# Ledger of designs, part 59: peptides against a protein of PDB entry 7RZF

Target 1, 358 residues: chain A of PDB entry 7RZF
Amino acid sequence: PFQEEHLKQLYKIVPIKDIRNLYVTFPIPDLQKYYKSNPGHYLGHLIGHEGPGSLLSELKSKGWVNTLVGGQKEGARGFMFFIINVDLTEEGLLHVEDIILHMFQYIQKLRAEGPQEWVFQECKDLNAVAFRFKDKERPRGYTSKIAGILHYYPLEEVLTAEYLLEEFRPDLIEMVLDKLRPENVRVAIVSKSFEGKTDRTEEWYGTQYKQEAIPDEVIKKWQNADLNGKFKLPTKNEFIPTNFEILPLEKEATPYPALIKDTAMSKLWFKQDDKFFLPKACLNFEFFSPFAYVDPLHCNMAYLYLELLKDSLNEYAYAAELAGLSYDLQNTIYGMYLSVKGYNDKQPILLKKIIEKM
Target 2, 358 residues: chain A of PDB entry 7RZF as posed
Amino acid sequence: PFQEEHLKQLYKIVPIKDIRNLYVTFPIPDLQKYYKSNPGHYLGHLIGHEGPGSLLSELKSKGWVNTLVGGQKEGARGFMFFIINVDLTEEGLLHVEDIILHMFQYIQKLRAEGPQEWVFQELKDLNAVAFRFKDKERPRGYTSKIAGILHYYPLEEVLTAEYLLEEFRPDLIEMVLDKLRPENVRVAIVSKSFEGKTDRTEEWYGTQYKQEAIPDEVIKKWQNADLNGKFKLPTKNEFIPTNFEILPLEKEATPYPALIKDTAMSKLWFKQDDKFFLPKANLNFEFFSPFAYVDPLHSNMAYLYLELLKDSLNEYAYAAELAGLSYDLQNTIYGMYLSVKGYNDKQPILLKKIIEKM

## One batch from the design tools (peptide; aimed at target 1 H41)

Design b2_p21_8_s3 (made by RFdiffusion4, then SolubleMPNN; from b2_p21_8, 6 letters changed)
Fold by OpenDDE base, seed 3:
Structure b2_p21_8_s3 (fold): chain B 358 residues (1-358), chain A 21 residues (1-21)
Amino acid sequence: as target 1 above (358 residues)
Amino acid sequence: SPLPKFTYLGDPFYLELALRL
């Protein structure tokens, strides 16, 4: 386990690849015994969220971060890490202290709101979906994984332990949140901008780095992280499927799309799945407009319209993706193409939201 | 996004450094 001297450290690392990454890492207790509640997954879901009021949304709005991941990672010798990792913009590389301040502001928001049972339930439901529809792993990977899992889980639970949440443990969520403090932080910045500014070489890969203590003043700034009013808990994910019923193949099912509706303004084709037997559908819409490509101005307006439409739908994109729904919007020479794919149960909800924004 | 299970976090050096220090 990290001792006090290992905390509040900054590593400036020279990558081989041209990447800019920030790793904010917290040593946490070994949570393996708490797999039924998985408090680290709960926190990773929230800290890693990409919806409105999320940490990523704010950092992206400032132009500092492109992507964010957050969650627990296995450690060594009976400890774990909680990691917040971001892909930095060039500007974000200049604002690392402020980025980390925002991380602590978000963590402070999570403390202020307290553990939410509904968020746990969403994590449970998402994991149940992932478990139900998991692909077959490759035998070697599967056997190696199972062998590793047997050290942590009862034999009867080995197949399910990674997915099935059973216990809401707010006490454990609070315990992990209490470890996500500035006094318990390790920071790594990965950038080629540190080339020629390092004084150490890592023994395993020969990576050049510099280690510095984080100034006490900076630690105090992070400790005094207030509630940022831009941070909000996510709204409930309305796209999580609950019905997985597969309808029987119709006797008149065609091997090709059949025209099921023909009107002056619309044609509808349908093909039932006869191969995969999954509770999934693919909805494809082609919209035709005589104005879409009539001239360069109309083409540009159609493009701009689609970009604005996509932007207006961003609030749903991440929640839909988490729930195994996706959409695509494209300009065509005749107008617009819309595709909605994934679990069929909540597709009407997503489609309605898209139509309401059109 | 939440940290995916068994994902490569990005830089293996940092991961190794984090685990072995």
Scores: peptide ipSAE 0.057, ipTM 0.728, DockQ to the pose 0.339
OpenDDE base, seeds 1, 2, 4, 5: peptide ipSAE 0.046, 0.043, 0.055, 0.022; ipTM 0.706, 0.720, 0.724, 0.700; seeds 2, 4, 5 fail the geometry check

Design b2_p21_8_s4 (made by RFdiffusion4, then SolubleMPNN; from b2_p21_8 with N3W Y5H F6Y E7T S20R)
Fold by OpenDDE base, seed 2:
Structure b2_p21_8_s4 (fold): chain B 358 residues (1-358), chain A 21 residues (1-21)
Amino acid sequence: as target 1 above (358 residues)
Amino acid sequence: SPWPHYTPLGDPFYLDLALRL
């Protein structure tokens, strides 16, 4: 376990590759015994969220971060780590202290709101979906993953332990949140900009680094992280599928799309899945407008319209993705193309939201 | 995104370094 001397440390690391990364790491207790409640997954879901009011959304809005990952990772025997990892922009590399301040502001928001049972239920439902379709979608690496898990879980639970949340434990969520404090932080910044500014070399790989104590003033700044009104808990994910029924193949099912509606304003083609037998659908819409490409002005207006539409839908993109839904919007020479793909159950909800923004 | 279980995101080396140093 890390002693006090190992905490509040900053590592400046020179990468081999041209990468800019920040790792904010917290030593936490071993949570393996709590796999049924998985408080680290709950926190990783929220801290790693990409929707409106998320940590990533704010850091992206400032141009400091491209991507964010948050969650628990296995450590050595008897402890784990909670890690927040971000891909830094060039500008973000100059604002690492402020990025970490925002991390602590978000964590403070999580403390203020307290554990939410509905968020746990959402994680449970998402994991149940992932478990149900795991073997169908991702056969590669499954055996090696199971072999790794066998070291941690009873044989009878190995298949389910990672996915099936059973117990809402707000006490354990709070316990982990109490470890996510500035006094318990280890920071690593990975950037080529530290080349020639290091004083140590790692023995195993020859990685050049510098270790520094984080100044007490910086720790205090992070300890005094106020509630930032930009940070909000995510809204409930409306796109999580609950119905996985596969309709029987119709006897008259055609091997190609059949025209099922033909009107002056619309044609509808339908093909039932006769191959995959998944509770998934692909909805494709082609919109025709005589004005789309009539002149350069209309072309630019159509482009601008689609960009604005995409921007207005961005609030749903991450929630849809988590739920196994996706959409695509493209300009065409005749107008616009829309595609909605994924689990069929909640596609109407996503489609409605798209249409309401159109 | 949430940290994927068992997916070494990034260079595992730098993660190990960040964790062990």
Scores: peptide ipSAE 0.033, ipTM 0.683, DockQ to the pose 0.415; fails the geometry check
OpenDDE base, seeds 1, 3, 4, 5: peptide ipSAE 0.019, 0.030, 0.024, 0.021; ipTM 0.646, 0.697, 0.694, 0.674; seeds 1, 3, 4, 5 fail the geometry check

## One batch from the design tools (peptide; aimed at target 1 G44 G48 L68 Q72)

Design b2_p22_1 (made by RFdiffusion4)
Pose (drawn by RFdiffusion4):
Structure b2_p22_1 (pose): chain A 358 residues (1-358), chain P 22 residues (1-22)
Amino acid sequence: as target 2 above (358 residues)
Amino acid sequence: SFEEEIYEMATYDLLEDNEMPS
């Protein structure tokens, strides 16, 4: 649907609720026919990746961006999109050309070195382990899902869809990585600061927007010289699991969780799993404080402190959320709350790091 | 389709409908 008359364009949209965002849209051909190599997932794993020396951490370090989501958007049949969607700070709206410049800097940093064998082997191993201990399904919604993808795949791999990968073909990685060029951009800015500046309006919904077609100054400023920032490739993962042993049932087996510790400091509830036999467990905690909801100031500093703790710890723990260990730490009325769940091997390192950062 | 995409951008926080690996 994107003919070249309406390419290289930058719209400005006025919202109703106060948000600020930047959408970078590329068009690409259909890659659903390539469901073995999956080059879109490779570039999505290399673009939208938090951690040391990556696209998001540098934009955090310049104070412009809270978070960004990579990957490719799939539309209808016979055509596909690719999106880099970002949200903005107060002075992140002033330097949009520099943000998209850094996006092509990281793309060119990934074009000078191209394919990687160990990233494909690591992602394939992760999908294979995440498929081998695939948990039970709720019977409603699961049959709608496997009847939703029954149109594309044959009868043998109706289940093993986007779980098992056979081959690493760098040609398609290079092909989809070439279609990401600044002749193929479509920038869209959402900001509430364009109230009285909009000429055009939507008929169907009634929204207002613009046409600021990007002059060639910034296009030929985008693809001209792009060496690097302080970017780097992600490093070897250490949260990949190795212990897949189901521990045996002990003498005192109970059908409900029993109180084991009862002190004036803490209490526990424990139950070995009897039904599922998956090498994974969930640990949860609820810390109490009478000072958490005393007045609005003390009920306000709790969200700020807990949010800054999540800010400063996502850079560390995104590899744990990527390997299958997910944690969550949010505030409650009474006190604050913690819940770490996932594979059985790496809960102590993650929970201990959470406490010592807390 | 064109106006629906713009409407979704002006109504929602940051969209997460892209395909990402697990």

Design b2_p22_1_s1 (made by RFdiffusion4, then SolubleMPNN; from b2_p22_1, 13 letters changed)
Fold by OpenDDE base, seed 4:
Structure b2_p22_1_s1 (fold): chain B 358 residues (1-358), chain A 22 residues (1-22)
Amino acid sequence: as target 1 above (358 residues)
Amino acid sequence: DFEKWLHELATNGLLTDQRLPI
């Protein structure tokens, strides 16, 4: 476990690869026994959220961060870590203190709102979907993984323990949130910009690093993190599938798409899944416009239109992706292509939102 | 293990248990 001497430390690390990462690490209690409630996953889901009012959304808007991941990491027996990891821009390297301030402002927002049962329920439902419809793993890798996790879970639960949430434990969420404090932080910045500026070398791997104490003034700045009015909890994810019914195969099901509608304005081809038997669909739309590629001006306007449309849909993209839905929008020489893929249940909702933005 | 932690940071980054939707 981190002793006091290991807390409030900043590590500047030279990477082997050209990467720019910030790691904000908090020692937390061992949560392994709480796998049925998984409070670290709840917090990781919120801190790592990419929707409007998220930590990542604000940090992206400032040009400081490309990606953000938040979650628990297994430690040694008897302790874990909660880690917030961000991919830094070149500008973000200059604003690390302010990035971490925003992290603490978001954490303070989570404290102010308190644990939300609906968020837990969404995590539960998402994990149940992921478990039920998980892809086939390579047997050798899977067996080795299962053999490893048998040390942590009962035999009867070993297949489900990593996925199935059973218990909403607001007390455990609050307990973990109470560990996410500036006084309990370890910061690492990974960048090639530290090459030739380090004073230590790690013994086993030769990793070059510098260790510095975080100034008390900076810790105090983070401790006094206010409620930033830009931070909001996510809205409910309307894309989470609830109906997984697989329709019976039609007696006359063709191995190829059949033309089921032919009109002057539209053709519709349909192919029922006869192979995978999943509650998934792939909707593909080709829109024909005589104006899309008539000249360079119209071509560029059609391109800009789709880029603006994609940007206007970003608010839904992450929530859809979490729910196992995806969309794709492309310019074609004939007009526009739209694809909507994933669980069929909520595809009409996503499709409606796309069409309303068009 | 501090050494392993530094090495993980320098090479591939720390994997969190957050399942990115694959």
Scores: peptide ipSAE 0.081, ipTM 0.732, DockQ to the pose 0.451
OpenDDE base, seeds 1, 2, 3, 5: peptide ipSAE 0.072, 0.053, 0.059, 0.071; ipTM 0.718, 0.699, 0.715, 0.723; seed 2 fails the geometry check

Design b2_p22_1_s2 (made by RFdiffusion4, then SolubleMPNN; from b2_p22_1, 12 letters changed)
Fold by OpenDDE base, seed 4:
Structure b2_p22_1_s2 (fold): chain B 358 residues (1-358), chain A 22 residues (1-22)
Amino acid sequence: as target 1 above (358 residues)
Amino acid sequence: DFEEFLHKLATNDLLTDSRLPP
């Protein structure tokens, strides 16, 4: 357990690689016994969300952060850490205090909204999908992993305990949120800009660092984090698959795509999956326009149109990705190409969203 | 171990293992 003197500390660390990272770390209780509810995963899902009104969305809009990860990490015996990690831009490195302020504003928003059972259900459903369709791990690595996990989980649950959520525990979510406070923070900034500005060297690995106390005025600034109206809970993820039915292979299934529709305006090729037997599909659309590449003006207009379309769809990109869906939009010399891939169940929803923005 | 923690930060290996299984 960190003593009070080990809290509210800032570490400036020289990396081996050219990286710029911020780590905001909170000591939390050992949550291992609560694996069935996994309140740290719930909070990690929200804090690490990339959709509209997310922490990352705001920090990206300011040009301060490229990526964000939030979640629990195993600590020593009897405690864990909750860590928010961001990849910093050069500008973001100058605004670390304000980045952390935004983190606390988002955390304050989560406190104000309270635990949401629907968010827990989405996490449960996503984890169930991930578990069901987990790629076959290498047997040796898998066996070694399972042997390690046997120390933490009952034998009957060891295969599922990391994935399957069972119990919504709003009390535990609130308990973890109560630990995500400025008085309980440790900050680490990793940047080559600290080279030659450190006063300590770690004994085992030779890591150069400087340790500083975070000023009380900065802690107070973070403690007084207001509700930033830009922060919102995510909307429900419409793309999470619920139907995993695999259609039977047709007796006349061709090994190659067959033309199943031929009209003056459209051709449709279809190939049933005869190899993978997954509830997944790949939808590929090629749009032909005689105007797409007729002259430089039309070419540039087609390019700009597609960039604007991509930008308008960005609100769905993360939710689709989480649900195991992806889309791709490309300009072609003939017009445009659209691809939608992933679980087949919610592909029509994503396709509809794309078409509505077109 | 604080030393291991600092090293993992310096190598950017701290969260690579903490990606929630996708």
Scores: peptide ipSAE 0.045, ipTM 0.732, DockQ to the pose 0.439
OpenDDE base, seeds 1, 2, 3, 5: peptide ipSAE 0.033, 0.033, 0.032, 0.033; ipTM 0.722, 0.718, 0.727, 0.722; seed 2 fails the geometry check

Design b2_p22_1_s3 (made by RFdiffusion4, then SolubleMPNN; from b2_p22_1, 11 letters changed)
Fold by OpenDDE base, seed 3:
Structure b2_p22_1_s3 (fold): chain B 358 residues (1-358), chain A 22 residues (1-22)
Amino acid sequence: as target 1 above (358 residues)
Amino acid sequence: SFEEELHRLATNGLLTDQKLPP
């Protein structure tokens, strides 16, 4: 475990690449024995959320952050880390103290709301999807991974322990949240702007860095992080698949798309999957309008319409992606193209949301 | 090690597209 002298430290690091990153790191207890509840994953899911009212959404709205990742990481024996990592804009590099304040405001929001069993259930369901459709790992990597984790898991659970959540443990979620405090923080800022401003060189790789104590006044500002009314828990993810039934191949299944409906206003083609046998579908829609490409004004209006439609759907994009759904919207010379792809179970829900915004 | 941590930070090794294993 880091001693108190290793806490409240700021590291300014010179990267090899032109990158701007912020790492906010907290030492946490070893949670490996709690794999069935995985409180660090629960917190990583919320802190790393990209939906409305998320930490990323607010930091992105300020122009300070491009991307955010939150989660637990293995440490040495007997402790782990919880890390919040962000990709900084040039402006965000000037606002690191304020970015970290927003992180503590979000963490304070999580404390105020308390552990949510429905969020745990969503994490469980998402992990079950990820496990069920896990690609076959390379035998060498898989065997080495199994051998490494045999010390932590019963042999019978080794294959599933990383994915299958079983136990909602609000006490452990609160325990981890209690470690996510300014007094326990280690901050690393990675930027080329620190070139020529460092006083240390790391022994193994020659990484140039400067270490500074975080001022007590800054720690106190973070300790006094108020609830920010812009931060909200995510809404329930309605796109998470629960039915993975694979329909039998129809006797009349064609190797090519068959026309199954033909009307004055629409044609529908269908092809059943005869190769992969996955609970996935691709829905492709081509919309035709005689006005879409008639003149430059109509072209620009069609473009603007699609951009506004995409913007209006952005609230669902992340939730759909987490659930293994995607959509695409494109202008065509004849009108618009829509594609919906992924697990078939909740595609009708996503399609309905798209149509309601059109 | 701390050194491996710094090096990893300097090389952007945490932003790998792999969702942190649960």
Scores: peptide ipSAE 0.035, ipTM 0.597, DockQ to the pose 0.461
OpenDDE base, seeds 1, 2, 4, 5: peptide ipSAE 0.034, 0.034, 0.038, 0.029; ipTM 0.540, 0.576, 0.619, 0.478; seed 4 fails the geometry check

Design b2_p22_1_s4 (made by RFdiffusion4, then SolubleMPNN; from b2_p22_1, 12 letters changed)
Fold by OpenDDE base, seed 2:
Structure b2_p22_1_s4 (fold): chain B 358 residues (1-358), chain A 22 residues (1-22)
Amino acid sequence: as target 1 above (358 residues)
Amino acid sequence: DFERELHELATNGLLTDSKLPP
């Protein structure tokens, strides 16, 4: 386990690849025995959230971060890490202290709100869906993975232990949150901009780095992270599927789409799934407008309209994706194309929201 | 362990996506 001398450290690392990453790492207790509650997954879900009021949303709005991942990682025997990892922009590389301040403001928001059972339930439901509809893996890889995790889980639970949540443990969530403090932080900044500015070389791989103590004034700034009113918990994910019923194949099911509606304003084609037998659908819409491609001005207006529409839908995109729904919007020479794919149960909700923004 | 961590940080991109089931 890390001692006090290993905490409050900043590492400036020269990468082999041209990458800009920030790793904010906290030593945490071994949570392996708590896999049924998985408090690190709960926190990773919230910290790594991409919706409105999320940490990533604010950091992206400032142009400092492209992507964010939060979660637990295995350490050595008897301890783990909680890691917040971000892909930095060139500007974000100049604002690392401020980025970490925002991380602590979000963590402070999580402390202020306390553990939310509904968030745990969403994680449970999402993981149950992921387990139930897990894709077939290559037997060799899968067997090797299972053989590895047999060291961590009971034989009877080895297939489910990584997915199925059973217990809401607010005490464990709070315990992990109590470890996510500035006094326990290890920071690594990975950038080629540190080339020629390092004083150490790692013995085995030759990685060039500089190690510095984080100044006490910076630690105090992070300790005094106020509640930022821009940070909010996610809204409930309305796209999580609950119905997985597969309708029986119709006796007259055609191998190709059948025209089931024909009107002056719309044609509808339908094909039942006769191959996969999954609770999934693909909805494809082609919208026709005589104005979409009549001249360069209208073409550009149609493009701008679609970009504005996409932007207006960003609030739903992440929640839909988490729930196994996706949409695509494209300009065509005839107008616009919309595709909605994924679990069929909540597709009408997503489709309605898209149409309401159109 | 630390040396391996530094090497992994220098060679790898983002950690495994928290969006993906483990």
Scores: peptide ipSAE 0.033, ipTM 0.531, DockQ to the pose 0.530
OpenDDE base, seeds 1, 3, 4, 5: peptide ipSAE 0.025, 0.023, 0.027, 0.013; ipTM 0.528, 0.559, 0.564, 0.401

Design b2_p22_2 (made by RFdiffusion4)
Pose (drawn by RFdiffusion4):
Structure b2_p22_2 (pose): chain A 358 residues (1-358), chain P 22 residues (1-22)
Amino acid sequence: as target 2 above (358 residues)
Amino acid sequence: ASSPTFHSPSNFYEELSLNLDE
C-alpha cells in the first residue's frame, strides 16, 4: 500500500492523552513464506536488544529515550512492515533527526559485519529448549491459536511453528537488511504540542495531523557517513540453562505448602512440585514496611525508588528475561513485592543480584 | 527494550499512522 508518492514523509499527530512517540516505518515484502530461516526475527533480535553497548543503551546514555521496541509488524497477506517505535523525553522531542540518525548508525554498524553464525545457533538452541519444556495449555484459546495458524503450515508442523529452525541462510538476512534504507522511511511523530498547527483532520476518527515531507537535506544527511557511535554487538549469554534434572520427591511429601521457618524476621511456604515435573520453579517475596503508605509523600517516593531500581537493573537482567528467567518488582500498599520465576538453574545469581542492587 | 518475533502496535496512534492515506 505504500506507493512512492507517500514515502519519505513525517507526520505530526496530536493525541488526547499526554504521550510522546516516534514511529519509524519501513515497508518490506512478504516473508511468511520463509518460515524456516526467519530473517525478520534475526533483525528483530539484533535491533531491539537491551544490554551493554546496544541501540537502546546509548539513547539512554544521552537522556533522550526511556525504551524502544524493534521487530517487524505483519499486515494482511502479500505485504509486511518493519517498525522501530520509540517514546521520548522532554528534550527528546527536540532531537528527532539525531535519534533516527543513530538508528541508521546502528543499522550500518550491523551492515558492515552482516550475518553471524553464533547468534543463529544461540537463538535456535533457545527456541529448542523453550519448546522442549513447553508448559501445559489452557484448552480454550489454545485450539483457537492452532486453528489460527492452521492455514499456513502443513499438517506435520502445526505445533512446531516458530519453534524449530533448520537453516541459517545469510542471503535473506542480507536481503531484508538491504530494504532498510532512508529512501524507504516513513516517520511519524506523536506529540501534544501541535494543538493549533494542524490543517488536516481524520474523517473516521477525528484526529488531526500534518504533512511535513522531509526535505532532502536530512535524507542525504542520514545515509552519507555512518561509521559507529559507541555501539557493539551483544556478548555471549551466561543465563542459558544447563541443569535439566528433576529432583526426586523427599520423605515428607505434602499436598499443600507447609510453614517451615517461623521467626520474627521471616516465614516460608514450601512445596516440591508433584504434578508437572518441569525443571523450573517460582520464588515470590513480600517485604513489609509501616512507612510505605503513611502519607502521599511516602506513598510517592516508593514508586520513584522502585522505578529507578528497575531502570538501573534492566540493563543487567534483560539476558535473564531473554533466557527464560523473568522477575518482577513493583510496589504494593503495605510494602514492596518481588517475584522471580523461570528455569531452575539461575535463580540464586539473579535473586542475589536483585537484593544487592536493592 | 523488546525484540518480538512480530511487532504489534502499542496503542491506537501507531496503527492510525499507517492508514492516514486511506

Design b2_p22_2_s1 (made by RFdiffusion4, then SolubleMPNN; from b2_p22_2, 13 letters changed)
Fold by OpenDDE base, seed 3:
Structure b2_p22_2_s1 (fold): chain B 358 residues (1-358), chain A 22 residues (1-22)
Amino acid sequence: as target 1 above (358 residues)
Amino acid sequence: ASSPSVYEDKDEYGSLALRLHE
């Protein structure tokens, strides 16, 4: 168990690669017995969220962070870690204290809003999707995990325990949130900027680092983290599939795309899946404009249009990705290409959102 | 992103940061 002397520490680590990473870590109780509620996954989902009003969205808007990951990780016996990891920009490396302040402001927002059963339900539904298609999408990850999982779960639950959320436990969510405090923090900064400024060497890999106590004034600054009005809970993910019905193969199913509509302004081809039998579809749209590439000005306008369209769709991109949907938008010599891929159930919703922004 | 329940060992420095915590 971490003693008080092991808390409020800053590690400055020299990487081999030119990377800039921040790890904000909190020792938490062993949550393994609570796998059915998985409060650390709930918090990781929110803290790691990339939508509007998220921690990442604000830190990106500051130019300090490129990516963010939040979640629980196993530690030694009897404890776990909650980790917030960010990829730092060069500017972000200068603002680590303020980045961590924003993390505590977001955590304070989560405390103020309290545990949300609808967020738990979304995590449950997302995990159920991931479980249902695990063997079909990622077979390699299955076998190596089972051996480790057998030590933690009943044999009958081993296959499901990582994915099936069954119990909403707001008490456990609050308990974990109570561990995400400045007095319980351990910070690691990974940057080549610490080269020649380290005084320790890590035993396993010879990684050079410096350990420092975080000043009490900095801890107090983080303890006084207020509610930042920019932070909001995510909206409900409308893209989570609920229908996984696979339609039977039609007797007249063609091995190639068949023309099913032919009009003066549009052609539609369709091919049923005859191989994978997944509740997935790939929608591809090619838009033709006589103006798209008529001259350099129109080319630049078409490029700018797509960049603006992509930017206007960013609010949906992460929610769609979580739900196993993706889209792609590209300029073509004739106009524009759009692709929508993933679970077919909510593709019409995503397609509608795209069309409403076009 | 949420941490995938599989922290694959790919985060060498994250794992290091945790080991410096042991």
Scores: peptide ipSAE 0.128, ipTM 0.806, DockQ to the pose 0.458
OpenDDE base, seeds 1, 2, 4, 5: peptide ipSAE 0.087, 0.082, 0.123, 0.090; ipTM 0.799, 0.790, 0.802, 0.796

